# Peptides against a protein of PDB entry 6O8C, part 42

Target 1, 262 residues: chain A of PDB entry 6O8C
Amino acid sequence: VGLRYEKISLPKIHPRYDLDGDASMAKAVTGVVCYACRTASTLLLYQELMRKGVRWLVELVKDDYNETVHKKTEVVITLDFCIRNIEKTVKVYEKLMKVNLEAAELGEISDIHTKLLRLSSSQGTIESSLQDISSRLSPGGLLADTWAHQEGTHPRDRNVEKLQVLLNCITEIYYQFKKDKAERRLAYNEEQIHKFDKQKLYYHATKAMSHFSEECVRKYEAFKDKSEEWMRKMLHLRKQLLSLTNQCFDIEEEVSKYQDYT

## One batch from the design tools (peptide; aimed at target 1 Y202)

Design b2_p21_1_s3 (made by RFdiffusion4, then SolubleMPNN; from b2_p21_1, 9 letters changed)
Fold by OpenDDE base, seed 2:
Structure b2_p21_1_s3 (fold): chain B 262 residues (1-262), chain A 21 residues (1-21)
Amino acid sequence: as target 1 above (262 residues)
Amino acid sequence: DEEEKKWAEEVLEKMKKEEEA
């Protein structure tokens, strides 16, 4: 879920000298660039919060992984112990069979042994899956969080500060245009200054909007898209870990059925 | 729109020259 922001555009700037129109235009430009500053700040904050969330989720998934590995190891030990005990029993009964005593019981024990070996084979698949997950979470893996430090905007870029400087310049011109409007008529020199300031206003406004769109909005959208993709993959990985854990529990339960024979 | 663009271009060109000075 990303932050919604409104698309902003500069008002039309007429080249005609008009004290009333120029003051109104300058006011509108000030408002637009002010909104850009606030929006840029909000977008930056969102990204910083998301970066924290990403780091948190990575640690959470690593913990889930470690728990799954622990459970898998426990089951392997239990299963191996059960297999060894059954194998000992099979050997004893094979010796007794040479004396024609207990053929029916040997068949049942041999069947159990075969089932346990099948369960042991499934552990290999679980191990391979865990190794794959580990590789994906490792540095340089497909689920590494390196993108979170690269994509988007950062405080070090000083985008908000740059926009604020431009806003200050624009605001100064706006206040001057408000004064000019109040005078109703300017002297020749003041009129020339007004015209020049109007050009400066346009320049600052255009620079602000370009910076906002290219350096703030575009990079934010790229970060957002990447974060959403990464989050989906991480959630899927967590589900995989849960599935592997459940498989371990299923194997443990199955082995418990044969404990009376060991 | 064309006059506005032309005016804007002239302004930008002037400012570029001032930044290079």
Scores: peptide ipSAE 0.023, ipTM 0.511, DockQ to the pose 0.735
OpenDDE base, seeds 1, 3, 4, 5: peptide ipSAE 0.022, 0.022, 0.021, 0.022; ipTM 0.518, 0.516, 0.522, 0.522; seed 1 fails the geometry check

Design b2_p21_1_s4 (made by RFdiffusion4, then SolubleMPNN; from b2_p21_1 with I4E E10K K14E E16K E17K)
Fold by OpenDDE base, seed 2:
Structure b2_p21_1_s4 (fold): chain B 262 residues (1-262), chain A 21 residues (1-21)
Amino acid sequence: as target 1 above (262 residues)
Amino acid sequence: DEEEEEWEKKVLEEMKKLEEE
């Protein structure tokens, strides 16, 4: 998962004054930096979309959690009710046993009581698991989404705009070099300007490529890696919630078998 | 190679001046 981009590099810049070569070089540099601008924009857009996705997923998982808690609560109430009713019945039959009546039925009811208590213990484990999940989803927890706001590139960084400014400077020099090429020969002053502009071109290009690599690509890759890790953990957590929900349903079904005795 | 090195030095010097502005 993620955007694929091509590795870009600046062409070699020759120190020799050559109007044809310099125009060709400037054209190539313009192309490379233009690609960097477009790529940076795309990488930024991707990250912004991913941040929206992260927020959406957090809310979805919170909803799943709340649903699971609700189901767990329902089962606990039902189970507790059944336990109380069985305990009352056991007490009645124990009194009858003192008169040597209904011994077989008491044994069956006692076994049901034992089974219900085991189910209640299982609910305790579910509760502990839900608490763990809640702690992980809480602010400062292991699954907090704070990283999504910290990692990567943001519109406020203005990376695309910075690159665009550099591209504009480079493009201007390229167009001048194209004109210089058409003149075939420059006057002394124009030649000196051309040489100076070539240095500026190199400066702007180097700055653009450094900025692109360090501030756009590197940060994007870090964001991507962190997002993938976080997403895997969140999906695993959702599976855990589903498992807990299913356990609640299983307990509810088991309790329903004993409702005739309550 | 020597011309390239001299050119690179000049470029670096000019870059440094531009950063100071």
Scores: peptide ipSAE 0.018, ipTM 0.491, DockQ to the pose 0.631
OpenDDE base, seeds 1, 3, 4, 5: peptide ipSAE 0.009, 0.017, 0.017, 0.017; ipTM 0.422, 0.478, 0.484, 0.476

Design b2_p21_2 (made by RFdiffusion4)
Pose (drawn by RFdiffusion4):
Structure b2_p21_2 (pose): chain A 256 residues (1-92, 99-262), chain P 21 residues (1-21)
Amino acid sequence: VGLRYEKISLPKIHPRYDLDGDASMAKAVTGVVCYACRTASTLLLYQELMRKGVRWLVELVKDDYNETVHKKTEVVITLDFCIRNIEKTVKVVNLEAAELGEISDIHTKLLRLSSSQGTIESSLQDISSRLSPGGLLADTWAHQEGTHPRDRNVEKLQVLLNCITEIYYQFKKDKAERRLAYNEEQIHKFDKQKLYYHATKAMSHFSEECVRKYEAFKDKSEEWMRKMLHLRKQLLSLTNQCFDIEEEVSKYQDYT
Amino acid sequence: SSFPSVEFPDLVALFSDAYNA
């Protein structure tokens, strides 16, 4: 979804010299830049938080991986150990009653369990190579896409907002005077140009730098999320597959 | 002049849905 904010544009700046109109215009412009500036700050927060979260979530899946491999090895030293019971040089030269019967069916399941466990390790390694630092789930898009604190985009907007704010404040004063001396009138007319210049620069910067990069980061995260939940489903299927093996071995562990 | 507020999404819910998938 991303941040839901309203897109607010600069009002039309009429060219006449009008102390009342210019004051009302400057106030409206300052307001729009504040909203743009404040919104630009929250976009940065969402990104910075998203990066802190992706980094953390990746490490958590590594814990779910290490937890699974810790049981896969924990169970193999039971399979290879209980196979050493019913399938060693102890169990099974002509013989008819030497145990080749209904227990041989369990030895068959245990052979298929030990072998099927083989491809578990093959798939388990494949997900480790995606969780690895250089793998195809590395959060490299996270440090490339979008804006950063080092970009100083908010304080760049803030610098322009200050120029615009100072002018508005002066335009209030001018409106209060109802008439401006000669030189002051001219200066006021120039500051009106400066205000428009600063505002359009701040607005276009907000659009083409903050929002554009933010959306690029937003789409890269939606793409990376699909990869993540796809890997999490697979790792989970490997975890359940182990508890199954533990379950089907903990039955045959108790013999007579 | 007044301005609307910005709605901030819930990242924890998004990560939890991805994690518990």

Design b2_p21_2_s1 (made by RFdiffusion4, then SolubleMPNN; from b2_p21_2, 10 letters changed)
Fold by OpenDDE base, seed 5:
Structure b2_p21_2_s1 (fold): chain B 262 residues (1-262), chain A 21 residues (1-21)
Amino acid sequence: as target 1 above (262 residues)
Amino acid sequence: MTFPEVEVPDLEAMLNEVYNA
C-alpha cells in the first residue's frame, strides 16, 4: 500500500499577453507547484519512516534468530546427553545378556536409541537452515537493508528545498502579476518585464514539475516497489524461523519422553 | 484549486503485520 497522490500537471500557459489571464494562470501554477512541494515532503517523510521501520524489523528478526539458535543448541545438548546415556545402558544390558537376562528390555532400549538417532539427524537440517537464514540476514545477504539506503529520496538530496526555492520564485512573479492586473495597463517597459517574467514563470514551473516527477515521484515509486518486495521476503523468513523453532520444541518434547529411560 | 491530502499509510501496522504473521 503506497501513498495516494494525484498526478498533477501544470495548467496551459497561453502565449498571449493578458494581464487578467496571466494573473489567473500564475495563481494556478503557484498552487500546483505548492502541492508538489507538500507532496514531495510527504513522500520523503514516508520513506524515512519506512527506513526506520526496516531497521527495526531487521533487529527483531535477528533477535528471533538468536533465540532459535539458542533453543536449538539447548536441544542438541539434551539430545546428545540422552543418546550417550542410552548407549551406556545398551552396553550394560548386552553384558547382562551374557549372564541370561531377558532380551525384551534390550529391544526396547535399542528402539529408543534408534529414534534418538533419527532426531539427531534432523538437527543437521535445522542447523543448515539456520545458517542459510544467517547468511541472508548478514551484510551483503539477500535480505540486507542496503536497498533502503540506496533507493528513493533522502533528506540530503534537498529536493524539497530545491522545489521550495522554485516555488518562491513563482510566487513572487504571481504577486507581481496581481499588481500588474490591478494597473489594468502597463507602460511599454513594464509590459516587456511582464512578458519576460511570464517566460521565467514558465521556466521555473517546468523545472519544478520535472524535478518533482523525476527526482521525487519516480524515485519514491522505485523505493516503494523495493520495500514491498523486501517485506514479502522478510515475512517468508519470519515464517521459516518460526517453523524451525517449533521443530526444536517438538524434538525437545520427544526427547523428554525418553529421559526416564536413561 | 483544492488539492487532496496525501495520506501516509500506517507503517507501524504494516510492520507489525509482517512480524506477527
Scores: peptide ipSAE 0.064, ipTM 0.768, DockQ to the pose 0.743
OpenDDE base, seeds 1, 2, 3, 4: peptide ipSAE 0.046, 0.055, 0.045, 0.055; ipTM 0.763, 0.765, 0.759, 0.767

Design b2_p21_2_s2 (made by RFdiffusion4, then SolubleMPNN; from b2_p21_2, 12 letters changed)
Fold by OpenDDE base, seed 2:
Structure b2_p21_2_s2 (fold): chain B 262 residues (1-262), chain A 21 residues (1-21)
Amino acid sequence: as target 1 above (262 residues)
Amino acid sequence: MTFPEVEVPDLEKLLQEVLNS
């Protein structure tokens, strides 16, 4: 589950020259951009934490994979050993049958041999599945974590710092507008400066909101979507590994039933 | 020093456009 953020609401901004209204507007804009800065910082932090989590999960799944491979190898060795021993026994009994010696037990041993061979065949399917998993976990595989380094926002983008610079500019204008409001009336030149500053405020605010929306929020949402998809696939992979491990245990248990004949 | 008159655009509309983009 990704971070939730509140939708930014813009204050009413009118082109009319009004010292009281402009001060109030500037205050509201300051608040909005301040929220954008904080939100951008929070979204960045979340993504960085998620990247750490992704790396951790990859290592965990690799460990699970290695354990499964190890277990599979043990079962193969045990199974092959049992098969070889049964085959030796079958050959001995076949020789006895050729000399018309009673070997009523040959049928039972032959059946065991057939069952063991079937179990051995199932190991091929397990091996194929493990190979598929290995390919998916490889650096170029479908479950590679390269997306985590490419998608979303990064500290190197300096989005928070860029927004903070804009916020500082906006805040300065806001403080000036508070002073202008306190003067109640401005001289012509001061009025023109005020109008010009209002234009600057517009540009800074627009730039901040655009940057926040396009470079922070949108990229975060893309990161979130990709992370969720990847996470589902990884969890499915872990379940698959568990299933393969259980299959190995099942085979081992069945082989153990025939050890008395080997 | 005299400054030219500066017309301020409709900031509300423009900001909404940015947020909705």
Scores: peptide ipSAE 0.021, ipTM 0.531, DockQ to the pose 0.018
OpenDDE base, seeds 1, 3, 4, 5: peptide ipSAE 0.016, 0.020, 0.018, 0.012; ipTM 0.538, 0.656, 0.590, 0.466; seeds 3, 5 fail the geometry check

Design b2_p21_2_s3 (made by RFdiffusion4, then SolubleMPNN; from b2_p21_2, 10 letters changed)
Fold by OpenDDE base, seed 3:
Formats: structure tokens, sequence, C-alpha cells
Structure b2_p21_2_s3 (fold): chain B 262 residues (1-262), chain A 21 residues (1-21)
């Protein structure tokens, strides 16, 4: 749901000393900087929420990893048990073969043994994949969430507060210009103050906009880009974990077919 | 998770439009 910002049409401002025009200009500037403050606050909030989401997702993926490791371990135990039983059976039949008995059965059992050993070998590939995933999730890994703490804007930066200070200064000048407008004519000294305040207003406004653009918007965009990239990688990693889990289930199912022979 | 596209208005352009208009 994109926040539709209403296009505020700003009045045309002439650079000449005009009490009515200057009051209108000051009002418009106040509105723009006020909008910048609100937007900066919203951008900050979004980033803070995303940081929470990132932490949550990391924990979720760690849980998925642990589940996959657990399943792999179960399969390894089952497979090793089955292999040991088949090996015992092979030894028995080898002894019987010395008496020329059950040659066909020995061949079948030997084939099963070979298949089980192949399945056991596939566990090495799963293990290596899990180790890779673990390394990527580890501190300093490629999927570490350190970027979330470094990129973007943070409450400690006090960007919103800094903008608010500038807004307060601008607002004060606006209220003075509103009073000046009501006077219709200013004494020479008051006119000079008005002109000086107009310069101050411009200075504060420029500073506010620069700060907003460079310290709020730019950093937010960088954070957003990194977050999107990281999120894609994390989702892919979850899919990899699911694939590994499914491979473990497939192996377990295949092993179960041979358990009746053990 | 669709990242909300925050359209940041070009406030600088808006300010310039105010001063040049």
Amino acid sequence: as target 1 above (262 residues)
Amino acid sequence: MSFPEVEVPDLEAMLNEIYNS
C-alpha cells in the first residue's frame, strides 16, 4: 500500500522584498521541511522494522538448518545400522557358500550391500552442503546480518531530531513573516531584519534538504538495496535446506526397502 | 515480502520550483 503523498502545489516566490510573498514562501518552505521530517521518520521506522525482520529470519533459517542436520543424523544412524546388518548376513552366506548352498541369495544380498554403500557415499555430499550453509550463516559469513547494523539510518544518528531543529527555526521565521505581513509596512531596521531572516530561512531550508537527501534518503536506498539482495539469498538458502531435507527423506525411504532383508 | 517502494518526492526540485516560479 504505497502512501499516496498529495502533490502540494507550492506558490511561485519572487526573490524581491515582498511581505506577502515572503510570508507565502516561508509557509511553503515550512511545509516542505515538515514533510521531510515526517518522511525521514517513516524511513527510519521502516529500517528498524526491517532489522527486526532480518533477525527473525536469521533465527528461522537457523532452526531450519538444525532440523536438516537432525534429519541427516537420523538417516546416517539408520543407514549405518542397515549396512552392519547386511555385512553380517553376507558373512553368514559366504560360509554357507563353502558348502555350495544359496549362491543366488548371496548375490542378491551383495547387491543390496553395494546399493547401501552408494547411499552412504551420498551423505558426504549432504554433509558438505550443510557445512557450506553453516559457514555462510556464521559470523563473518556471506549471509551474516552485519550489514543491517551498518547500512541505512539509525535512531542514534538523530536525523529526525536534527531536521526538527531546522524546522523549528524555519517555523519561527515563518511566524515572524506572518506578523510582518500583518504590519503591511516595516521600519527600516525591521525591514533589514526581515531580509536577514529571509537569508536565514533559505540557509536552514537548504541545510534541511541537503541533510534529508544525503543522510536520510540516500542511506535508506542503500539499505533497501542490500536488504533485497540479502533477502533473496536467504530465501534461496531456505530452498537449499529444504532440498537437503528431501534428499534425506528419499534416502531413508530407499533404505526402508532393504530393512526387510536385514 | 514486497518491500514497500517509498516514493521520495524530489523536495529539492520542489524548492527550486518555488524559488524559480
Scores: peptide ipSAE 0.019, ipTM 0.646, DockQ to the pose 0.024
OpenDDE base, seeds 1, 2, 4, 5: peptide ipSAE 0.011, 0.017, 0.013, 0.017; ipTM 0.538, 0.652, 0.529, 0.623; seeds 2, 5 fail the geometry check

Design b2_p21_2_s4 (made by RFdiffusion4, then SolubleMPNN; from b2_p21_2, 9 letters changed)
Fold by OpenDDE base, seed 1:
Structure b2_p21_2_s4 (fold): chain B 262 residues (1-262), chain A 21 residues (1-21)
Amino acid sequence: as target 1 above (262 residues)
Amino acid sequence: MSFPEVEVPDLEAMFNKVYNS
């Protein structure tokens, strides 16, 4: 989920000296750069919140992983114990078979032993899957949160503050142009100042829009794309982890049915 | 020109959806 913002552009700046036109243009420029400042601030906020959320989610998934590993370990212990007990029982019945006794019961116990060995084999697959998950969540893994710290914009970049400085300069010129318009006619020196201020306005506006597009929007979009990909992978990992947990419970339940034979 | 305000979506809901799905 990304932020929706309007693509903004500067109005056309006419080179002709026109007090009414220049005031109107300056007003429009001020509005555009003001929007850029607000948008940049919101984009930054989004990224900072996402970084917090990413860290939160990673810790929760790690906790779930640890719980699953613990459950898996318990199941392995229980299963191994059950297998050992069944093997002892099989040996006893094999001795009795030499005297042609208990043939039917030996068959049943042997079948249980075979089933338990299959369950033990499946546990090995679960272990491999858990190791894969661990590797993906580990530092340098494919699901590490390193990207969240590196990508996008940060408060330390001071992008909003830089834009605000430019906006302040633009706004000052706009207010002067509003006054100039009210005078209807300027003296020669004031007219020259107005023309210079118009050039400054253009410079500041262009700088602001360039900074906004290249340093704010582009970096945000890169962050957004990586975040969406990462979230999709984390969702899949979460589902995989839940599946592994359920498999452990299923094995435990199956083993419990055979405990009466041990 | 009035520009629409950019709103931050409910990120908490998004993360909860990922965790609980």
Scores: peptide ipSAE 0.311, ipTM 0.875, DockQ to the pose 0.698
OpenDDE base, seeds 2, 3, 4, 5: peptide ipSAE 0.309, 0.297, 0.311, 0.310; ipTM 0.875, 0.870, 0.876, 0.875

Design b2_p21_3 (made by RFdiffusion4)
Pose (drawn by RFdiffusion4):
Structure b2_p21_3 (pose): chain A 256 residues (1-92, 99-262), chain P 21 residues (1-21)
Amino acid sequence: VGLRYEKISLPKIHPRYDLDGDASMAKAVTGVVCYACRTASTLLLYQELMRKGVRWLVELVKDDYNETVHKKTEVVITLDFCIRNIEKTVKVVNLEAAELGEISDIHTKLLRLSSSQGTIESSLQDISSRLSPGGLLADTWAHQEGTHPRDRNVEKLQVLLNCITEIYYQFKKDKAERRLAYNEEQIHKFDKQKLYYHATKAMSHFSEECVRKYEAFKDKSEEWMRKMLHLRKQLLSLTNQCFDIEEEVSKYQDYT
Amino acid sequence: EVEVSEEAKEAADEEVAEKEE
């Protein structure tokens, strides 16, 4: 979804010299830049937070991985150990009552359990190579896409907002005077141009740098999320597959 | 709309530079 904010544009700046109009215009412009500036700050927060989260979520899946491999090995030393019971040089030269019967069916399941466990390790390693630092789930897009604190985009907007704010405040004063001396009228007309220049620069900067990069980060995250849930579903299927093995071995562990 | 002169652009840029310093 991303941040739901309203897109607010600069009002039309009429060219006449009008102390009342210019004051009202400057106030409206300052307001739009504040909204743009404040919105630009939240976009940066959502990115910075998203990066802190992705980093953390990746490490958590690594814990879910380590937890699973810790049981996969914990169970193998039971399969290989309980196979060493019913399938060693102890269990099974002509013989008819030497145990080749209904227990041989369990030895068959345990052989298929030990072998099926083989491809568990093959798939388990494949997900480790995606969770690895250089793998195809590495959060490299996170540090490339979008804006950063080092970009100083908010304080760049803020510098322009200050220019615009100082002018608005002066335009209030001018409106209060109802008439401006000669030189002051000319300076006021110049500051009106400066105000418009600063504002359009701040607005276009907000659009082409903050929002454009933010949306690019937003789409990269949606893409990366699909890859993430796809891996988490696979790792989970491998975890359940172990508990199954633990369950089907903890039955045959108790024999007579 | 207000037409922004070259002089107003130069002055606005100088002012922004000063504020950045």

Design b2_p21_3_s1 (made by RFdiffusion4, then SolubleMPNN; from b2_p21_3, 9 letters changed)
Fold by OpenDDE base, seed 2:
Structure b2_p21_3_s1 (fold): chain B 262 residues (1-262), chain A 21 residues (1-21)
Amino acid sequence: as target 1 above (262 residues)
Amino acid sequence: MVEVSEEAKKASEEEIEKLEK
């Protein structure tokens, strides 16, 4: 889930010289660009927090992976030990079978041996799955978090600061236009300055809105989309790890049933 | 005038008010 923001647009700037209208327009522009600054800051903060979250989740999943590998290894050792003991028992009974002794017992032990071998085969599948997960988590893998450092906006981009500079320029013009409005009528030179400032205001505002849209919002949306996709994949991977862990426990439990025969 | 949402207008006005204080 990403941050919600409102789409903003600049008011139309009329070319007509109108002190009242220009002051009102400048006020509106100031507000819009101010909102853009705040929004850009919020979007940046969100992304930075998400990056921290991504790193945290990666470490968590790596820990889960290591625990699963450890459990798998433990089960393999136990299973192999059990198999070896059963095989020794089978050999002893096979010698006895030469004189047709203990045939029923040999059959039972042989069946257990077969079952254990099947369990061992299942461990191979678990190993393959773990290897796949490891490859996906590795640097350059499908679940690498490099995108989090590349996508979106970053503090180093100085987007908020750039917007703030533009906002400051716009705000100064707005305050001047308020004064101009209060004068009700300007001398020729002041009128020309006012007209020139209006053009500057338009320039700054347009630049701010373009920067906000292209360098802040668009990049944020891209980051958000990638984040959501990556997160879904990571959560799925965690479920896979849990499944593998449970399979190990199931095998261990089944092996424990035959330990009395070893 | 470029169409601006009412919510955005309100937000802008609030931000202006903050600047004027």
Scores: peptide ipSAE 0.022, ipTM 0.610, DockQ to the pose 0.050
OpenDDE base, seeds 1, 3, 4, 5: peptide ipSAE 0.022, 0.020, 0.019, 0.021; ipTM 0.608, 0.614, 0.609, 0.612

Design b2_p21_3_s2 (made by RFdiffusion4, then SolubleMPNN; from b2_p21_3, 7 letters changed)
Fold by OpenDDE base, seed 1:
Structure b2_p21_3_s2 (fold): chain B 262 residues (1-262), chain A 21 residues (1-21)
Amino acid sequence: as target 1 above (262 residues)
Amino acid sequence: MVEVSEEAKEESDEEIEELLE
């Protein structure tokens, strides 16, 4: 998962004054920084979409959790009701046993009671698991989504805009270098300006590439890695919730077998 | 690689800041 992009690097910038070479170099630099701008924009968009996805998934999992809790509660109520009814029945049969009546039935009912109590004990495990999940999803929990707001690049960073400004400066110099090349020879003053602009170009380009690498790519990669890890954990948690729900259904089904005795 | 003068850096920084405002 994640966007793939090509690793970019600046061409070599030779210090020698060469109108043809400088124009070609400037063109290449413009292309590289242009790619950086587009890439930065794409990476930002991806992260923003992922943040939306993260928020969506959190809400989805919370809904799943609530449904599971609801089902668990339903089963607990049903189970408790059945246990109470069986206990009443046991008491009645115990009285009958005093006159040697219904001994076989008492044994059967007692076995059912024992089974129901075992099922009741298993609810404690489900409850503990739900509590664990709740703690993980809670604010400050292990599956909190706070990282999504902190990691990566954000529109407020204005990285794309900053790169675009640098690109504009570079492009302007490139067009000037095209003109300079067309002149074939520059006067002394124009030559000095050209040399100065070449230094500016280098500075802008270096700044752009540094910014792109450090503030865009690196942060994106960190965000991507964290998002992938978090997503895997969340999906696993959803599976756990499903498992717990199924356990509740299994208990409910088992209890239903004994309802005829209550 | 071309060494960038301090003057060029300062001018570039100022220009960038102005364009970002």
Scores: peptide ipSAE 0.023, ipTM 0.624, DockQ to the pose 0.798
OpenDDE base, seeds 2, 3, 4, 5: peptide ipSAE 0.023, 0.021, 0.021, 0.023; ipTM 0.618, 0.557, 0.626, 0.625

Design b2_p21_3_s3 (made by RFdiffusion4, then SolubleMPNN; from b2_p21_3, 10 letters changed)
Fold by OpenDDE base, seed 1:
Structure b2_p21_3_s3 (fold): chain B 262 residues (1-262), chain A 21 residues (1-21)
Amino acid sequence: as target 1 above (262 residues)
Amino acid sequence: MVEVSEEAKKESEEEIEKLEK
């Protein structure tokens, strides 16, 4: 679950010249854009932390994979050794059968041999599954973490800094409007400046909001969605690895039952 | 809504540029 933030909107900016209203409006705009700056910063931080987490998880899963491969290899070696020994035993008993000895035992050993070969086939399936997992984790694979570097916002984008610049402009106008309000009445020239500043304020504010929505929020949401999807897949993969490991243990246990015959 | 003149836009952009340096 991503960070929760409130949807923000600019207050209504009336075209009417009103010193009190304009000061209040400017204050509200300042607050909104300030919130946008802070939110953008927190969203950026979240994404950076998530990227670190993604990298960490990738390494963890790779370790899990390697452990599974190691276990599989161990079982394969054991199984192959057992098969070879049983095959030798079968040959010995076949020779004895020519002398009418040990017929019942030969049948038992032959059955064990057949079972071991089946287990070997099962290991082949495990190997195929591991190869599939490896391909998915490889560069360009379905579980590659390239999206984490592409999606979302990054410090290099300087979105927070850009918003801060706009906030500074807005804040300056707000402070001027506070002064204007205190004067209660402005001379004609000052009134014209006030009106002009109000236009700039509106422009700054709209630019800030557009930047926030399009370059911060939208990209964050995209990152969040991608991260959630990827995370689900990674968790599923870990479960798959665990399943494969357990299958290896099961095979090992079954092979151990036949070791007395080798 | 406040109508923003082209002059206001220009000056606004100049201010932004100045502060981004």
Scores: peptide ipSAE 0.327, ipTM 0.904, DockQ to the pose 0.883
OpenDDE base, seeds 2, 3, 4, 5: peptide ipSAE 0.024, 0.291, 0.018, 0.169; ipTM 0.623, 0.893, 0.605, 0.832

Design b2_p21_3_s4 (made by RFdiffusion4, then SolubleMPNN; from b2_p21_3, 10 letters changed)
Fold by OpenDDE base, seed 2:
Structure b2_p21_3_s4 (fold): chain B 262 residues (1-262), chain A 21 residues (1-21)
Amino acid sequence: as target 1 above (262 residues)
Amino acid sequence: MVEVSEEAKKESEEEIKKLEA
């Protein structure tokens, strides 16, 4: 889920010299660019927070991974120990079988041995899955978080500051247009200045909106999309780790049933 | 003519008020 924002556009700027209309237009432009500045700031903040969240989640998943590996290792040790003990027992009974003694007991122990070996085989699958997860989490892996540092907008881009500069220029012109409106009629020189300022206002406004759209909004949307995709994959991976952990516990529980025979 | 949503227009107006204060 990302931040929602309203799409904005500049009002139509008419070439007609009209002190009242120009003041109103300038006011509207100022407002639109103000909104753009605030929105850009909010989008930047969101992305920075998301980057922190991404880093946090990576560390969390790494911890989960390490815990799963630890549990798997514990189970392997326990299982191997049990297998070795059963194998020793089998050898003893095999010697006794030479005289057809204890045949029923040997059969039972042999069956347990077979079951334990099957469980051991299952651990191989768990190991392979853990290796896959490790590769995905590794630098350059499919779940690397490098995208979070590359995509989107960053404080170093100074987008908000650039927009603010343009806003300041626009605001100055707006205030001048308010004064011009109050004068109701301008002398020739002041009229020419007004017309020139109107062109400047258009230039600044267009530049601001282009910058906002291309350097803020577009990049934010790209960041958002990648973030969502990455997040889904990470959550799936966490579920996989949980599944593997549970499989280890299941194996451990089954092995515990045969401890009396070892 | 302004081609912005009503919500954006409202936000813009509020920002202008802040600038004028």
Scores: peptide ipSAE 0.022, ipTM 0.603, DockQ to the pose 0.061
OpenDDE base, seeds 1, 3, 4, 5: peptide ipSAE 0.020, 0.022, 0.022, 0.021; ipTM 0.621, 0.587, 0.585, 0.599; seeds 1, 3, 5 fail the geometry check

